# Ledger of designs, part 62: peptides against a protein of PDB entry 7UQJ

Target 1, 160 residues: chain A of PDB entry 7UQJ
Amino acid sequence: PELYQNFNITPPRGVLFHGPPGTGKTLMARALAASCSSDERKITFFMRKGADILSKWVGEAERQLRLLFEEAKKHQPSIIFFDEIDGLAPVRSSKQEQIHASIVSTLLALMDGMDNRGQVIVIGATNRPDAVDPALRRPGRFDREFYFPLPDVKARFKIL

## One batch from the design tools (peptide; made by RFdiffusion4, then SolubleMPNN)

Design b1_p12_2_s1 (from b1_p12_2, 6 letters changed)
Fold by OpenDDE base, seed 5:
Structure b1_p12_2_s1 (fold): chain B 160 residues (1-160), chain C 160 residues (1-160), chain D 160 residues (1-160), chain A 12 residues (1-12)
Amino acid sequence: as target 1 above (160 residues)
Amino acid sequence: as target 1 above (160 residues)
Amino acid sequence: as target 1 above (160 residues)
Amino acid sequence: PPEYYPPLTRVL
């Protein structure tokens, strides 16, 4: 709140970082967490991979998402960073589509349930913004999107 | 040239970027590719994910690795970047351990088969250096390792 | 050596990283230092902020710069990273302009005094390349400049 | 696990 109040900007509930892989999305999220941390006020950074939500949390993904949002609220101000959020996308089976729909539905509900009074920012990073469920990209969720361009090879990075 | 000549350092065939997720490993590999590219001499950057080698290239992973190294040699100077190279690690099944052993064996053979005259650098990135096969970390393969620490805002980054 | 020999790239004495805040300049400098450090040969990374040179080293800034370059030479191969090098710029007083001119003059002399045999790279980072003294941007000093593009701010970066 | 960004220690 205060950091964003000082900017007279309503803090986004969710921010989508999109762009080619290795454009610094994850790094920017960390750098933002670091830059927003003062001596007096540390930001808690929670990181999860989209693919890990499907593969490591099999059958418990919804519960783990709920716990993540509760823990983020408990440790506010906080950032929840979903790296590879497109990795929530179903693999080639109808059973995985159902699991995806359940996990995405839970994430939607958690993002919608974030009262504006919480100092919790959700950052999603993807290499494939079109593979992110359009429901996640609606207002009140990942309503802000940031393109991370490739470092253009034309920048004469003659460091070497 | 002189900085690295003065190091008397044989150019690594392979470089392992390791450190916590979102420390800029992938970004650095891209920035190195961009930085080594002049207007006169572009570096071709090949990127593959370790998990994609197992999942997308099922039954063809060895062939795709061979093709990748051939293409990298054809487009030299080039960088082959393996993001999440620890994602070559077996999943919980003995059948996947056999597939892993085969893929890793192929990667070892490809790295060993790189004549020192090739302008091909292989960069592996991992969040778990201990999950990378020790055979890949031997001299002539990923013989140089670089720790990407968290951007601690406190950092006394003595990269000493 | 060979990869950099094959590029016929004279190592820069100085490299200017410029671009908007949060584009990963500081992080890139750190990751370069890490990426040039092998187990056998660590690169010593010296970090200073431009504003700290003026504020913390009041009356001793010149001496501290000399000591920094001597220490960097002693611990070669080394990187001297000046974060916010535009923070050497004077604030609104004629007395600060004199102090700035003295500090910049000392930095120029130190960069010019680096014999090509020293394995010391100087990296300056700035958000305001136009606020960096043009004398620092001349050949043999910060003669190589790297633009760190924003992910286009027009993508609704209401993070802030 | 959550990562705690430690306070900006002024490295003197």
Scores: peptide ipSAE 0.000, ipTM 0.367, DockQ to the pose 0.053
Fold by OpenDDE base, seed 2:
Structure b1_p12_2_s1 (fold): chain B 160 residues (1-160), chain C 160 residues (1-160), chain D 160 residues (1-160), chain A 12 residues (1-12)
Amino acid sequence: as target 1 above (160 residues)
Amino acid sequence: as target 1 above (160 residues)
Amino acid sequence: as target 1 above (160 residues)
Amino acid sequence: PPEYYPPLTRVL
């Protein structure tokens, strides 16, 4: 929130970092958290993995998402980073699809329920932007997308 | 230490990391330090911020630079990382310009005074390579420059 | 290439990057590949995910590892980065444990078969260093370990 | 083994 407040930019409720694996999406989220933290205003960084929300919180995933957003709101300014947010995307199997749909619906509701005045930024990182539910990409959710290209072999050579 | 030994390149006394903010310059320096430290040979990493050298060390900045280089030499192999080294560049006020010129001259002398046999690497990070004194970019100083591009120039400008 | 030449350290055949998720392990491996590539000497960067080796290459994982190492040797100087190398660690199910043991044994043999003259560096990244088979941590394999802490202020100093 | 969920890092 502070990064965007200082620039008079309305903070996106959510930012989607997309691009090939190891392009620094997770790093950028952490670096943004670090760069936005001052000695006077410490940003709290929360990280969750999309696959962990599905696999480790079977039956409690919704509750854990709610708790995460409550904790983030309590410790604002804060960043919630979802690594591999494509792991919350339904894999085409019917029983998993219902669980995924419920978790995604909960995430949508939590993002919609974030007051525009809340200093909570949600960052989703994915290697598969097309696997992220289009509902998450709507205004007030992950309404900003940042492509993290591979550091092209050619682009890295110009660094030496 | 090992990744670079195979490439038969004469070590820069200094390396300039330049590129837009949040491109991972500071992280790269830390991680080079990490990647150079083995259990048998720990690299000592020293970090200073250019702005802190000017603001926190008013009247002692030269002495603190000397002490830093002495400590780095004592704890070699070592890395000295100057974050925001462009913060040592004169901001257009005449009195600050003299202080900056003195600090930069001290840094130049310290880099020139590093024996080629010393296992001390100096890394400067800047968002403004053109603000770095050309004297620092000469051979035997920051004679290698590494550009840290934005993954997408257009995408990061929307975060700024 | 230069940072490491000064340190007269025999290149590890393998480097283990360990630390909490999103600490920049994958980014570091990529950045090392970048920093080692010059206009004259292009480092080829190969990336594989440990979980993908197990899940996508069922029945061909060993062959794919061999091909990867052959390609890396053909395109030397090269870096092979295994992201989530702990994904090659046995999950407590007996049938998977045999497949994992076979794949790990193949990786061990491939790392041992790297001529010390080969310009091939293997980087393993894990969030769970203790889940990495101790056999992979022996000299001539992942004999160097680099901890990637969370950017906690206190932890950053202890790696320095 | 306690999976290292990154502690709530107060990014300072």
Scores: peptide ipSAE 0.000, ipTM 0.221, DockQ to the pose 0.062
Fold by OpenDDE base, seed 4:
Structure b1_p12_2_s1 (fold): chain B 160 residues (1-160), chain C 160 residues (1-160), chain D 160 residues (1-160), chain A 12 residues (1-12)
Amino acid sequence: as target 1 above (160 residues)
Amino acid sequence: as target 1 above (160 residues)
Amino acid sequence: as target 1 above (160 residues)
Amino acid sequence: PPEYYPPLTRVL
């Protein structure tokens, strides 16, 4: 959080953490939430899995996303972390495509409807950035992407 | 791995990392793999997601598990990391129950079939240890469990 | 970085990541660096190990620290990550105490000499926050600390 | 020589 104040950068509404599995994307999001929270300023950390949004909330996923963003607004400053956000972008099956398109459309609308002055940051983590709907990767949404490389085993070995 | 040889301790065949999502289970497994690898002793790190074993390998999941364990044996010392191993234990729906029971049974047999002299460690990560089949949590399988607490938001907040 | 702009928080000059080994401190620092760099704004990530500063740079450690901070200033926005910063604070042996006191004193002076508007963040990672010189933990230096809890020490010790 | 770890930042 503090690094961007010094840089006079408009904070992204959405940050996409992408990279191979177990590169610490989820840990990073939690530790960013922790690192941005103080005793005076509690950041409310909301976490959802992309797969859970589809599987648990069949028919209510859109409503649950709306409720999540409303709750994040009520408890701002807030971080909404979508773990496995690529799980909201399915492998094409016709009936699922429509449900997923609607959920993605709802997420797009919720991200677009965040005021630029909102104290809500959305972090999406994916192992497959190319499986994330390109509409989510546009300016005003997940407009910043962060590659979590596998620590080159050599780089980790040179550090061990 | 090397630590257990040096102490003449029979290495656990399986370690269950459990705790809330984003507590660093996957990171810990990778960090263990990296910390146990030296320039002289490369540990081969195999990673699979529980959900991928079910979704990508419908009808071949058992064969893929066998191949994974054979490959891990060929490349020992090895770590097999199952991320979201609870994804191999479904919410009970009748047709899926049989498929999952067979996959879990195959995993059980593969863990039981690991010779005590094998340099293969299996790490399972779960957010729901109670959703993991109790048969996996028995001696000779995932007989060691590791709770990854949420960093008590207060404990992380007291450090902020 | 961006999160702190939204919160109108003065960014810390120094952040101390503390907690047991393998809790992801180094990974966090790297991923913070990654998460703060964009195509438009490359954050220069400098990494040093505390032990390397002492062992590799005997007699030049102070000069190397100065050069590091100068280079970080030249390449701002920058992150200086000191992994194992407790390695700059020795176990008391008389001749080493003087060398370490001078290196720590140089680091203190370099952190104090950073303008509050500088785009250089210093992250120190330690496994032993109490082994870090209390002078480094004062306001204007490592004034924010972040605990990386072990997933229950008993858990890692039951595997070790 | 200080090994410059190349900035791990590939922003995609």
Scores: peptide ipSAE 0.000, ipTM 0.313, DockQ to the pose 0.069

Design b1_p12_2_s1 (from b1_p12_2, 6 letters changed)
Fold by OpenDDE base, seed 3:
Structure b1_p12_2_s1 (fold): chain B 160 residues (1-160), chain C 160 residues (1-160), chain D 160 residues (1-160), chain A 12 residues (1-12)
Amino acid sequence: as target 1 above (160 residues)
Amino acid sequence: as target 1 above (160 residues)
Amino acid sequence: as target 1 above (160 residues)
Amino acid sequence: PPEYYPPLTRVL
C-alpha cells in the first residue's frame, strides 16, 4: 500500500495473475487479502470464476458484475478476485458473441469507473493472459500483470 | 498504496506479516517489492532473517541493523524485509538476554528515525506475532499487521 | 499426486524446490497441497525445517524422520515439505559430522522405501541446491528440481 | 523469463 503512495504511482485498479493451472494464483490472491487485513482493517475478499459468471448467469452477467463492484465498494477495503478471467473477458474476435463483448464492455466500464481513491482492488487470474481482451490490460484496468510460472510442466506433473 | 493516500493515514514505516509457516509472507514481501518497482523506479529489496542477524553477527547485530537501514535509505525506494523477526526482536522478558533487549532498542530507534517521507518500508515476517516485542507493534513502527492464514480447508474449498 | 496415477507416470518420490530466499518455495508447496486436495480427497501437508530437525531433536533426528514418513504414509495422500533441506542433508564432506551423514542416510532410505503406489510426495526447499547431498538428487528421490528465480528486473518490468 | 513467484497483486 504505502509504497505506491510514496511513489505517487496511481495503483492499478486491477492486477492480472497469469500462469498455468495450479501455480497458486488463487492462493496468492487470498494470501494477499489476508495479508492486507489487519485486526482493525479487514479486507473483504470477493471471488468469482469467469466461467461461472457467464454460465450461471446467462443474461444477468452484466448486472452481477455491477452488483459485485457495488458490493466490493460497500465493503471497502476489498479485493475482487476473478478466477479464470479469460472465461469472462476473452479476446475480442469477429466470432465473439455479442454477450461476451457486452460483458467485457461492462467490466471495462466498471474498472474505469472505480475511483482511484477507492479501496477496491481487482485481481484477474488466467491460465492464458493472451486470451484476455487487451483492452482490460491497459492502464487503469489490469495494468499490472503477474506471471505465475509452472513448477516445470514435468513437476506440475510431479506434484499434482 | 492509494488506500493510505485516500485515508490521510500516515503510511506505516513498518508492516508485520504474521501467520503460520509457509503462508507466503516472504513471497508477499518480494512480490510487493516487484509490484512497486517500475521501469523508471526500481525498489531495492533487502532481506534478512532475524535469527541470522543474531547468530551470524553476535556482537555486531546492532551495527548490522544500522548499516541495513543506512543502505536501504541510500538505495531508496527500498523495502527492508525481516523474515522471522521474532528471532530478532523477541518479547522483552526478565529472562531475555541483554543482547536481545539492545537489538530491539536499536531496531526501535532505527524505525523511529525513518523520515515519514522516506521511501523505505520495513516488513517484518513472523509465525508468532505475540513473540514480537509489543514496542515494535506501536504506531510509527510495525503499526500494520497482516495475518497470513493457512489455506484453511474451508477457504480451500472456496478456492477450488 | 493423483494426476500422476491417472497418467501412469510413476510419481516422483521427491521434488527439490530451489532458488533464492523468499521466492515462494514454501508457498508453492502449500498451494500445491491445496490445489491437489478436492472435497473428496484432502492432502495432508507435513512441514519441517531442516535446521529444526537437527537442532531441536539432537540424537532423535533419524527417529523423527521415520515417524514423519510413517505419519505421512498413514495420512495419505500427503506432502512432506522440508523447508531449508540443505540444513538437514548438506553435501557429504570429510568434515561432515557423523550425525549429518546418518540423517542423510536415513532420509535416503526413507525415500527409497516409499512405495511408488504411495500417495506421499516429498518436497525439499533450499536456497542452495548445490549444498544438498547429490545422493538425494538422484532418481527415485528428489529427481525433479525447480528453480524459483528472483523476480528479475525484466520480468518485474513486465509486471509493472 | 518466467519468474517462479506467483507475483503479488497490488493490495498495497
Scores: peptide ipSAE 0.000, ipTM 0.349, DockQ to the pose 0.066; fails the geometry check

Design b1_p12_2_s2 (from b1_p12_2, 6 letters changed)
Fold by OpenDDE base, seed 1:
Order: structure tokens, then C-alpha cells, then sequence
Structure b1_p12_2_s2 (fold): chain B 160 residues (1-160), chain C 160 residues (1-160), chain D 160 residues (1-160), chain A 12 residues (1-12)
């Protein structure tokens, strides 16, 4: 929030962090949350794993997503971080994945329903950006994408 | 390797990285691998997720672990990184988890069978160190443990 | 660099990484460099130790700093990492430290002379932030500071 | 001593 305010930039609704495993996506999200809070203005950080929402919230995943977004709105400025979002929002490949399609549709609606006036940033992290439903990658959702490259060994040798 | 050679320290057989989710354990392991690799001396980095070994290697997990350690030995100096090792080596809670007990026993034997003269470092990462079998945390295995604290929120604010 | 461009944010001129010894400041700088470089867009990383600039460049330290900043500007996007910057930029405690005062003054001028249009990030790392000249910690220099906490003491002792 | 690595704080 403050970072975008200081630059007169409207914060994006959603930021997708993507890249190979162990490139620091989750750490970056925590770093951003901590970097954007102050002693006077703390950012509330909400973290969920995509697979945990499906496994732990079987039958209530939509309600739990709604509650998460409501709680983030109550505690703004806030960051919602979805780790492994490819687990929550897989590409709609088959008619049999009705539950996944429903959860994705709820997440889409929640991201679309975020007023740009809200101090809520949604960060999704994935190791498989192509496994994330393209509907989530549209403007007004995860419309900004950060690639987290593997530390190129050759680039690291120029560092030593 | 070089980090330990520079200090005349025998590299530990196993290092356990533990701490809350998104504290940079996986990134650290990758960064250590590349910090210890030079243009002349590259370190080979092997990464596996604990849960993936159980789900993808059903019935062959032991063989795949043996192959991983053999490959790491062939490509030394090397790092074997087990992400989410609590998924591979859960605490022995019941006699019915014979498969988990077998995989853990194989990992124990592989770590015990690593000669300290080998340039192979094993790094385990977990968000739940208490969910890791205590047998893995004994001397000659994951006998060294790094806590990855949550980034102090207060310190990050001086950055904005 | 790319991270700042993607947000339309002007990169800070200088970031100070501070915290106790062995809190991974140096690795963090390396990991950032590697995370911000892609196959298409490599970041050039320049590393110097503060004490090495004083000891190895006796009588030419200012010239070597100028050359370093020129080289970083030629190879942008780039990161200049000063490890142990407290060795280069000690607090001006006595009138007899004219050499240190000169080197610090040169570093100040080089950081002030960085056009915000340049894709050069300066990272200073120190174990003793209070030993760093306060003039370096002003806006337009190391105006951003990251604290690297000690991992919990109990976890450290299980490592040793 | 193994160098400890704090969390990557990326200055955005």
C-alpha cells in the first residue's frame, strides 16, 4: 500500500509470483508485507496454501475464501498471499472438476469485487504458471506477473 | 564444500532448515549451492519434495532415494535438498505406517552410509520440525539445524 | 531492476543490509541479483569487501570506487554489493581518519551522482550498522535498511 | 560457521 501511495500508483488487485521451486516467491511476499508496513501502519498478512484450501476446506472452500477476503478487508491495509495457487485454481481441463471450477469462480468473483480503493493486495505464488487458470491472469485479477528465475549459475559466478 | 574447507570444518552430513512457511529455506539451499560453486568448481544441486517422493514414487520410493544418493555421489560436490521433509519422514506414530517407516529407514541408512569424506551435503527443509522423525535429527544425519525466523516486520519498515 | 520497472518504481540508490554476523546478508544480496536476472536480462553483480578496499587499494581506493561505479553503469542493470561496509565507511570518530573520511566522501559523491535513471542498485552489508557513517544512511544513499535477525539462539547451538 | 541467511527482503 504505502509503496504504491508514495509513487501515486494504484496498487494492482493481484500479483502473480511465478518461477521454479525455491526462487523466493513466498519470502518475497512476506518481505513486501513487512516492507510496506510501518510502526504506525502495520500491514496484515494473510497466507493460505492452494492445496490446503482444497484438502482442509472440502465443501466449505468457497465460504472460507469469502471469509478470508472479508477479513482482509476488515484488516486493511492487508496482503492475501496464496502460496501454490496452481493447487487452488488449476486449469479447467475436464467437466468432472466442478468443485475446482466453483472455487476458481469464487476467487474470480472475489478479485473482481475488490474495489481498487481497498488497501488489499492479492499475491499468488506458483511454480507452474501455465497450470493457473487463464481467467485469473486477466486484467483486474492477477494482471501483474513477477518471474522468479532460477539463480543462473553463470550470473552467480560474475557475483563472486 | 569451499565454505567448510575455508574453515577447516568437516561438512555436516545433514542440515535441517526449519522455520515458518516462506522464510527462505529453499532459496537458502539454492543460494548456498551457488555460493559454494565457482566457475572451476560447480556444485550439483538435487531437489526433491518429501510429499512428491511418497505420491510419485509409490512402491519405488526406496529405490528412487538410493538412486538420488548414488547420483549425488557421482556428481560431487553436490547438495541434496529435501523440501518439506516432514512429508517424507513423519514421526513414527502407528504400526500401520509401514511404508513411511520403510522410506524413513532407507533415508536413515543412506545418510548413515554417507562417508564424511564425500562432498555431498544433505539439506532438509521443513515448516514443522517436530513432525520430522527424531531418528533423522541424531548425530551423523540432520545433526545441524538452522532456524529461519520470520523476517522482523519492524526492521523492514526502515526500508520504505 | 526488473522488479522496480514492473511496478513503475524508481529503484532506491542504496539498501543497507544489517544484522549480526552469519545472518546471511551476503547471500541475500547474491540471491537478489540472481532472482532479478533472467536468461534475457542478466544482472551484473559487483562484490567488494569494505576492508579489502582499504587494505588492497591503499592510496587508490577513491579511484577504484569510481572505476567500480563506472563499470556498474556500463554493465547495467547491475548490483554493487559492499560486504562489511563498516570497514569502508566507519563513523568519523577522529580528525586523524582523513583517509577514511576521503573514501567515505567519494562513496557519498558516487551514490549522490547516481542518476535514478540508472539501473544500478547499491547494497551495503554490515554487522555493525552503528559503525556506518550516518551520512551514508541519508535519503538518496542507503535510505533503505534491512535488518537480518539472528536465528533463534537455541537453533544456532544445535548447528554448532 | 555456516552463514545463516535471513529472509530475502526485496525492496520493491
Amino acid sequence: as target 1 above (160 residues)
Amino acid sequence: as target 1 above (160 residues)
Amino acid sequence: as target 1 above (160 residues)
Amino acid sequence: APEYYPPLEVVL
Scores: peptide ipSAE 0.000, ipTM 0.325, DockQ to the pose 0.049; fails the geometry check
Fold by OpenDDE base, seed 2:
Structure b1_p12_2_s2 (fold): chain B 160 residues (1-160), chain C 160 residues (1-160), chain D 160 residues (1-160), chain A 12 residues (1-12)
Amino acid sequence: as target 1 above (160 residues)
Amino acid sequence: as target 1 above (160 residues)
Amino acid sequence: as target 1 above (160 residues)
Amino acid sequence: APEYYPPLEVVL
């Protein structure tokens, strides 16, 4: 409640920061954590990289996600920041279905299992919001999306 | 109260953003302003560059600082962002004492004169926190410091 | 070829990043360097501030520019980032013509002398594209311009 | 030309 009241937000269980690399998504998440932390109310900031969860925690990624959410719940108010969340929860593509689907399903369940009254904010950052599983973008999950504009898309599509 | 209630912070009159150039300190300050502004509660964002205050306002810098703080107080809730604050309030070095000391003294007085209940946040950004006058880093001034790390040193060691 | 193939751009010898201060121009240049660097292909990132080249290298600024371009060519693929390029190559104003004109002429010659086949990208960042010498904005120099908008207020009004 | 001067006040 209060952290979400501090954000003036009807509590999104998750916020998707999307926009090109280097637009300051990670920086924003850290500064939101810093700005919402007081001497009386420290916010615990948990940072994980989506690709690191898949690469470093092969076979344990689900358990590590559960532990992360439990630890975040223990250290309320808290922010869980997933950098490169498209690496953690890619759109269900046929060839990598089993391991990714299990991790996505775990993340969905963890976000759905968060009490709307919890002072845990989940921030996902991606360079490709369309590469994030649409199930994560549903109400009660990453239901708020923030575009971190690059320099004018017309401009960047000319650099890329 | 309310902006600081929104931050849940024992109101630092000032926040020092420090870290290497291009870490997005200015982007963060703008982003904090925009994240704390709602349809019902717009935040006025005042940006000044420390070196510009010294170079463009020779002899009027103190008056311009006073006007800036008065205008920020008039447009509450507000953020005053000093980019390159090390240019405005360099560490008292013996050779440039008079003009810089006067501006530093004015900034100190303005920060000390802000009611702890005001909805004015002062953000100073610097690449060198050790180049900022220690008097500005005292409690009731820029008493909170946020390090903006370079995007992952591992990523940068791949760029360099 | 390949750095420009990684950018999918018909190789601009130079790219002008323009837009208000704190829009992440420097962060973008770093992020482009980071995103285009792989374990197999490190990109060397050279950063210079336009005002620093004029102030620190009085009388040697031309030689330092030549050395910078030679070093960037030696460390291909590379990015040369000029922050505040309006400080290096201001519009030819009558009162400071000689020293600025020589540095501008050197930068023009260096950009013209870059083989279109080189893996050197030059990025100029400015808050005032109209303050950059129009000669630098011609084809084969900073021929691509990228506007860095302020973070869209509309994107953030959806968090709040 | 849009004055690339950031407005002194960005009313956010």
Scores: peptide ipSAE 0.000, ipTM 0.307, DockQ to the pose 0.061
Fold by OpenDDE base, seed 3:
Structure b1_p12_2_s2 (fold): chain B 160 residues (1-160), chain C 160 residues (1-160), chain D 160 residues (1-160), chain A 12 residues (1-12)
Amino acid sequence: as target 1 above (160 residues)
Amino acid sequence: as target 1 above (160 residues)
Amino acid sequence: as target 1 above (160 residues)
Amino acid sequence: APEYYPPLEVVL
């Protein structure tokens, strides 16, 4: 809090957690949510899996995103955590362009439509930050990125 | 940050991370420090373990706390992270009262003595928030508490 | 477990998480447990602190280790996480040799006694991998090591 | 690769 207040840094509406699978992105997002919850102030944590939004809601993904952001806005302060956000918002140049383009466009509009006064933070987690549409990685959206390293390269070859 | 900016809440000088062991409190504090650090703005991260300050500096704990806060002030913007702060500042009613009372008193004075303009944030981490002296949990000190839950009750029942 | 089963890689009996304090070792172990836990497959997570096993169970540390491994075997698939394992199994040449030698010997026997078919993974976390007895770092024990670096040297110079 | 654990700052 103070670090952003003292620096007049417009706090990010969205934060991208990126790094290899099992690097604790989802756990971190949950820890964040619960950490920001005091007895006096409960933060509502919304978790959605990007692949689940596409697979479970064929043709309703946009509506589910709208509902999610509305519900998060209603239950402020809130965190919306998108696990596997690369599944939700793949790079536009992938052959599945049309369905993904509308979802990306909706997510962009929802993130752009958040008031700077809104106590809704969006956290996206991906194992492939380069597979996330660059439009989501612009200022006012997922404009802060956080790499969850694997433990050292030698460690990657040992778990994988 | 936004959550505090949006509330016009005087940013806490101190934040208590509490929750079961291995819920990511220490990682989160480091992650905070890393993310608040830009190329233009380096945040200095001071980590101390509460039990280590008591055990390694028998009779010097107060001086070590003063030096830590002075060093943090000198290297602003800074985070002071106390891991296992319940080991540093146990509840006054614990039978080890006298040595702990002076350390608590010193920590209280150091936290109270931080200028509101200071770019020094104090993060305390504990597995036992109720084992931290309530005087440290008052406004202007660790006045914001952050519960690090175990992963959701459903995930809790999966891991436990 | 499943990550290793899915890769037909004989799951390591033991994995050493090593790196500076607060690099997320304990969080990673919990995140691994959570990520390997599906709705169909719950992983039981046993956490013990190396120093606590020595301090709380003076003369019973061997029995507590046996019980821990038996309980983990009973609740398969399981993760046994030893936080601060350098406190449990210090290098044999340290002045506290005799009490530590029996605990190390027991831990070695327990790790060697795990069936390759057992869905029990042992994760040791340490800030000092060189303070862990080399016998524990041999094949069939903590034969996989994971360095948890501080955030990158550039970020390291930002946080330090 | 910069090992940036994500900031709590987003939420704080």
Scores: peptide ipSAE 0.000, ipTM 0.342, DockQ to the pose 0.084; fails the geometry check

Design b1_p12_2_s2 (from b1_p12_2, 6 letters changed)
Fold by OpenDDE base, seed 4:
Order: structure tokens, then C-alpha cells, then sequence
Structure b1_p12_2_s2 (fold): chain B 160 residues (1-160), chain C 160 residues (1-160), chain D 160 residues (1-160), chain A 12 residues (1-12)
């Protein structure tokens, strides 16, 4: 939260955490949620996993996304964390590709429909930034990208 | 690793980190790898994702697991971290169930085949401990379990 | 960074990550640094270890801290991460206590001397928040604290 | 019993 205030940057609606697995993306999102919440100013943290959106909400995924964004808006300030957001990317089945495209289209519309004055931040986490639909990575959506490098082995060994 | 040597405790071969998504399991495994490594005693950290074992190593997963354990032994002291180890659990296709069963059987054998004198710790992380094959949760395998709670919604609201 | 802009919160100059060892403080700081850096807007991440400030920079620690803050300001937006910041706390030798007090005093002055408009965030990580000089924990310094709970101490001793 | 790890609490 704090760094972007200092940077006089319009906060992105969406932040993409990308980098190798276990670089702390999910924990970072939680720590950010935590770091932004005080006793007086609680941040509501919503978490969804990309694969769960597709598998658990088959035929209802779009509605569940809408409800999620409505609930996030209702409980603002809020963070919506999509873990494994690349899990919304198409699987090699034509019928699945259509479902994925519909869900991604809904997510695009929900991100575009967020009022810039809303206290809702969307964080996407992926191990595969190139597997995320490029439309999600455009300005006004996940327009901030954060590379979580594996600490270079030497840096890991120096940090260790 | 070092603590077990110092305490004359036989290190568990495997530790299961379980709890809701984003509870910090993956980061904890990394932080443990980090905290156990000194400048003099570097811990080699190996990471695999359960879903990647099935999807990327189709037909070679068992061999890749063997190589992973051999490499971990070669570079001991070592941590093998299996993120989403429940991803080795069967998906609802009979042909996939057989593949999963073979991979799990290989992992069981590799964990059983680890000499207790080896400085190799295996950490499994899952959101679904009940989706992990019970055979993996037996003594001499993932015989230590650590629940990473979601902060209770209220505690989440206090942390958040 | 972004969340504080949205929340109209004056960004703290310093954030204290506290909690038992291996809770992911260091990894979180790295992930924050990574998560604040985009391809267009690179955050410069400076890392120092509290024990290294005392041991490696004996007689030059104050100058090295000044240089670190100058370099962070020069390369803003920046994060300064002090790992094991409690390592700047006095060890029970009167001569060391004076050295520690001088270094802590220098760090206090450097944090106080940061213009609130500066794009430099300081993150301290400690396993012993109570071993951190209370003066560092005051408003305008490490005025945000983040508890990284251990897994219950018994749990850690059972893992480790 | 699985050992319960308390949540990460961020005290602001």
C-alpha cells in the first residue's frame, strides 16, 4: 500500500504477482492484506484459486466472480487474491477453451467495471505470466506486474 | 536438520504442511530451508509441484522422482518440497488413477528407502490433507503434520 | 505501495517484521521488493543483516549505514531490508553496548532524516521484537509491526 | 494431532 502513495501513481486495480513457484506470491498477498489492515481499518481479504474457479464453479463461475467482486466492494477496503490465475487460461479442450474464455471475459469486465475510487485491489498470482491472457495484463486490469525471482542461488545462499 | 542432530532426535523423513490455501505452507518450507542453511552448512532446496509431476512428466514421473531423491541425497543436507502434494492424488479418471497410484507408490518407496542417517527432509504441502494418500501419512513418511490454519475469520480480520 | 495510496495512509518509513525464526520474514521482504518492482518501475532492494553491520563493519558501521541510506535515496524507489535487526541490539559487553547504541542512534537519525516524500521504505526483520530498541518502534520509524507467528514452538521443534 | 500454527498476524 504505502509505496504507491509515495510514488504518486494511480493504484492499479490489479497486480500480477509472477515468478517461479514458492517465491512467496500467495504469502505476499496475505502479508499485503495483513500489512494494509489495522485494528481500525480492516482489509477484507478474498481468496480464490484459478483452478477452483474452473472446476468447482462449472457453469456458475461467471456468477461466482460477479458475487466475489460485489462482496469485495461491499466489504471495502478489500483485496481479491486470485492464486494461480493462469488456471483461468485455456486447457487444450475446445469446450474448455470456451468456458475459460467466458470466465476470463467476465473477469475482464469486472476489472474494467471497478470504479477507480473503489478500495478494492485485485492481486493475481501466477508461476506462468505468459500463460495469463494478455487481455488481463493490459492497463486498468493487472497493469502492474511483480516478478518474484527465485533468489539467485548465490543470493539464496547469501540470504541463507 | 541441525536441530534434530543437536537434539538427538531422529529427523522425520517427511513433514506434511496442510491448511487452507495461502496459509504460508510454501513460504514456510522455503523459510525452513533458509533457516536451516548457514554459510558453512548450506541446505539444498528441491522443489516440485504435485500437478507438475503429473502433467510435465507424463510417463517419466517415477524416474523424475527417483532422480530428485538421488540428487537430494547427493546434495545433502537437503529439503525436498512437494508443493500441492495432493496433486499426486487421483483425478476421477480410471487411467489417471493408475498413473497417480504408480507415482504415489514410487514416492512411498523413495521415502521408505531413505536411510534415517540421510540429511534429506521431505516437506509436502497440501490444501487438502484428506486428499493425500493415507499411505503417505504413515510413520516413516509424512509422519509429522502441521496445520496452517486460516487465521480464524476474526483473527484474519485482526491480521487483515 | 499501492494499497497505502488507495487507503490515504501516510506510508510508514519503516515496517518491522517480527516473529520466530523461519516464519518467512526475509522471504516476505524479498517478495515485497519483488512485488513493488515492475519492468518499468524497478525497486532497488538493499539488504543488510544486523549481525553483519556489527561484525563486518566494526568502526565503520555508522558510515556504512549512512552510505546505505544515501544509496537507497539515490536509487529510489528503494527498499532497505534489515534482516535480524535485533542483531543491532546490545550484547552484554559494555564496550559492545556503546557500539550498538551508536549504530542504533545512527539508524534512528537516518530514519528520522528521511523525508516522508522519499520513496525509500525500510523493513526490519527480527525474531525478537522485544530486543529491538523501543526507539526504533516509534512513529515515523518502524511504526508498523508485522507478526509472523511461528507454527507453535513445539511444532517447530517437531519439524526441526 | 496436527500442530496448529497460528495465523500470521500483522499488527499495524
Amino acid sequence: as target 1 above (160 residues)
Amino acid sequence: as target 1 above (160 residues)
Amino acid sequence: as target 1 above (160 residues)
Amino acid sequence: APEYYPPLEVVL
Scores: peptide ipSAE 0.000, ipTM 0.275, DockQ to the pose 0.091; fails the geometry check

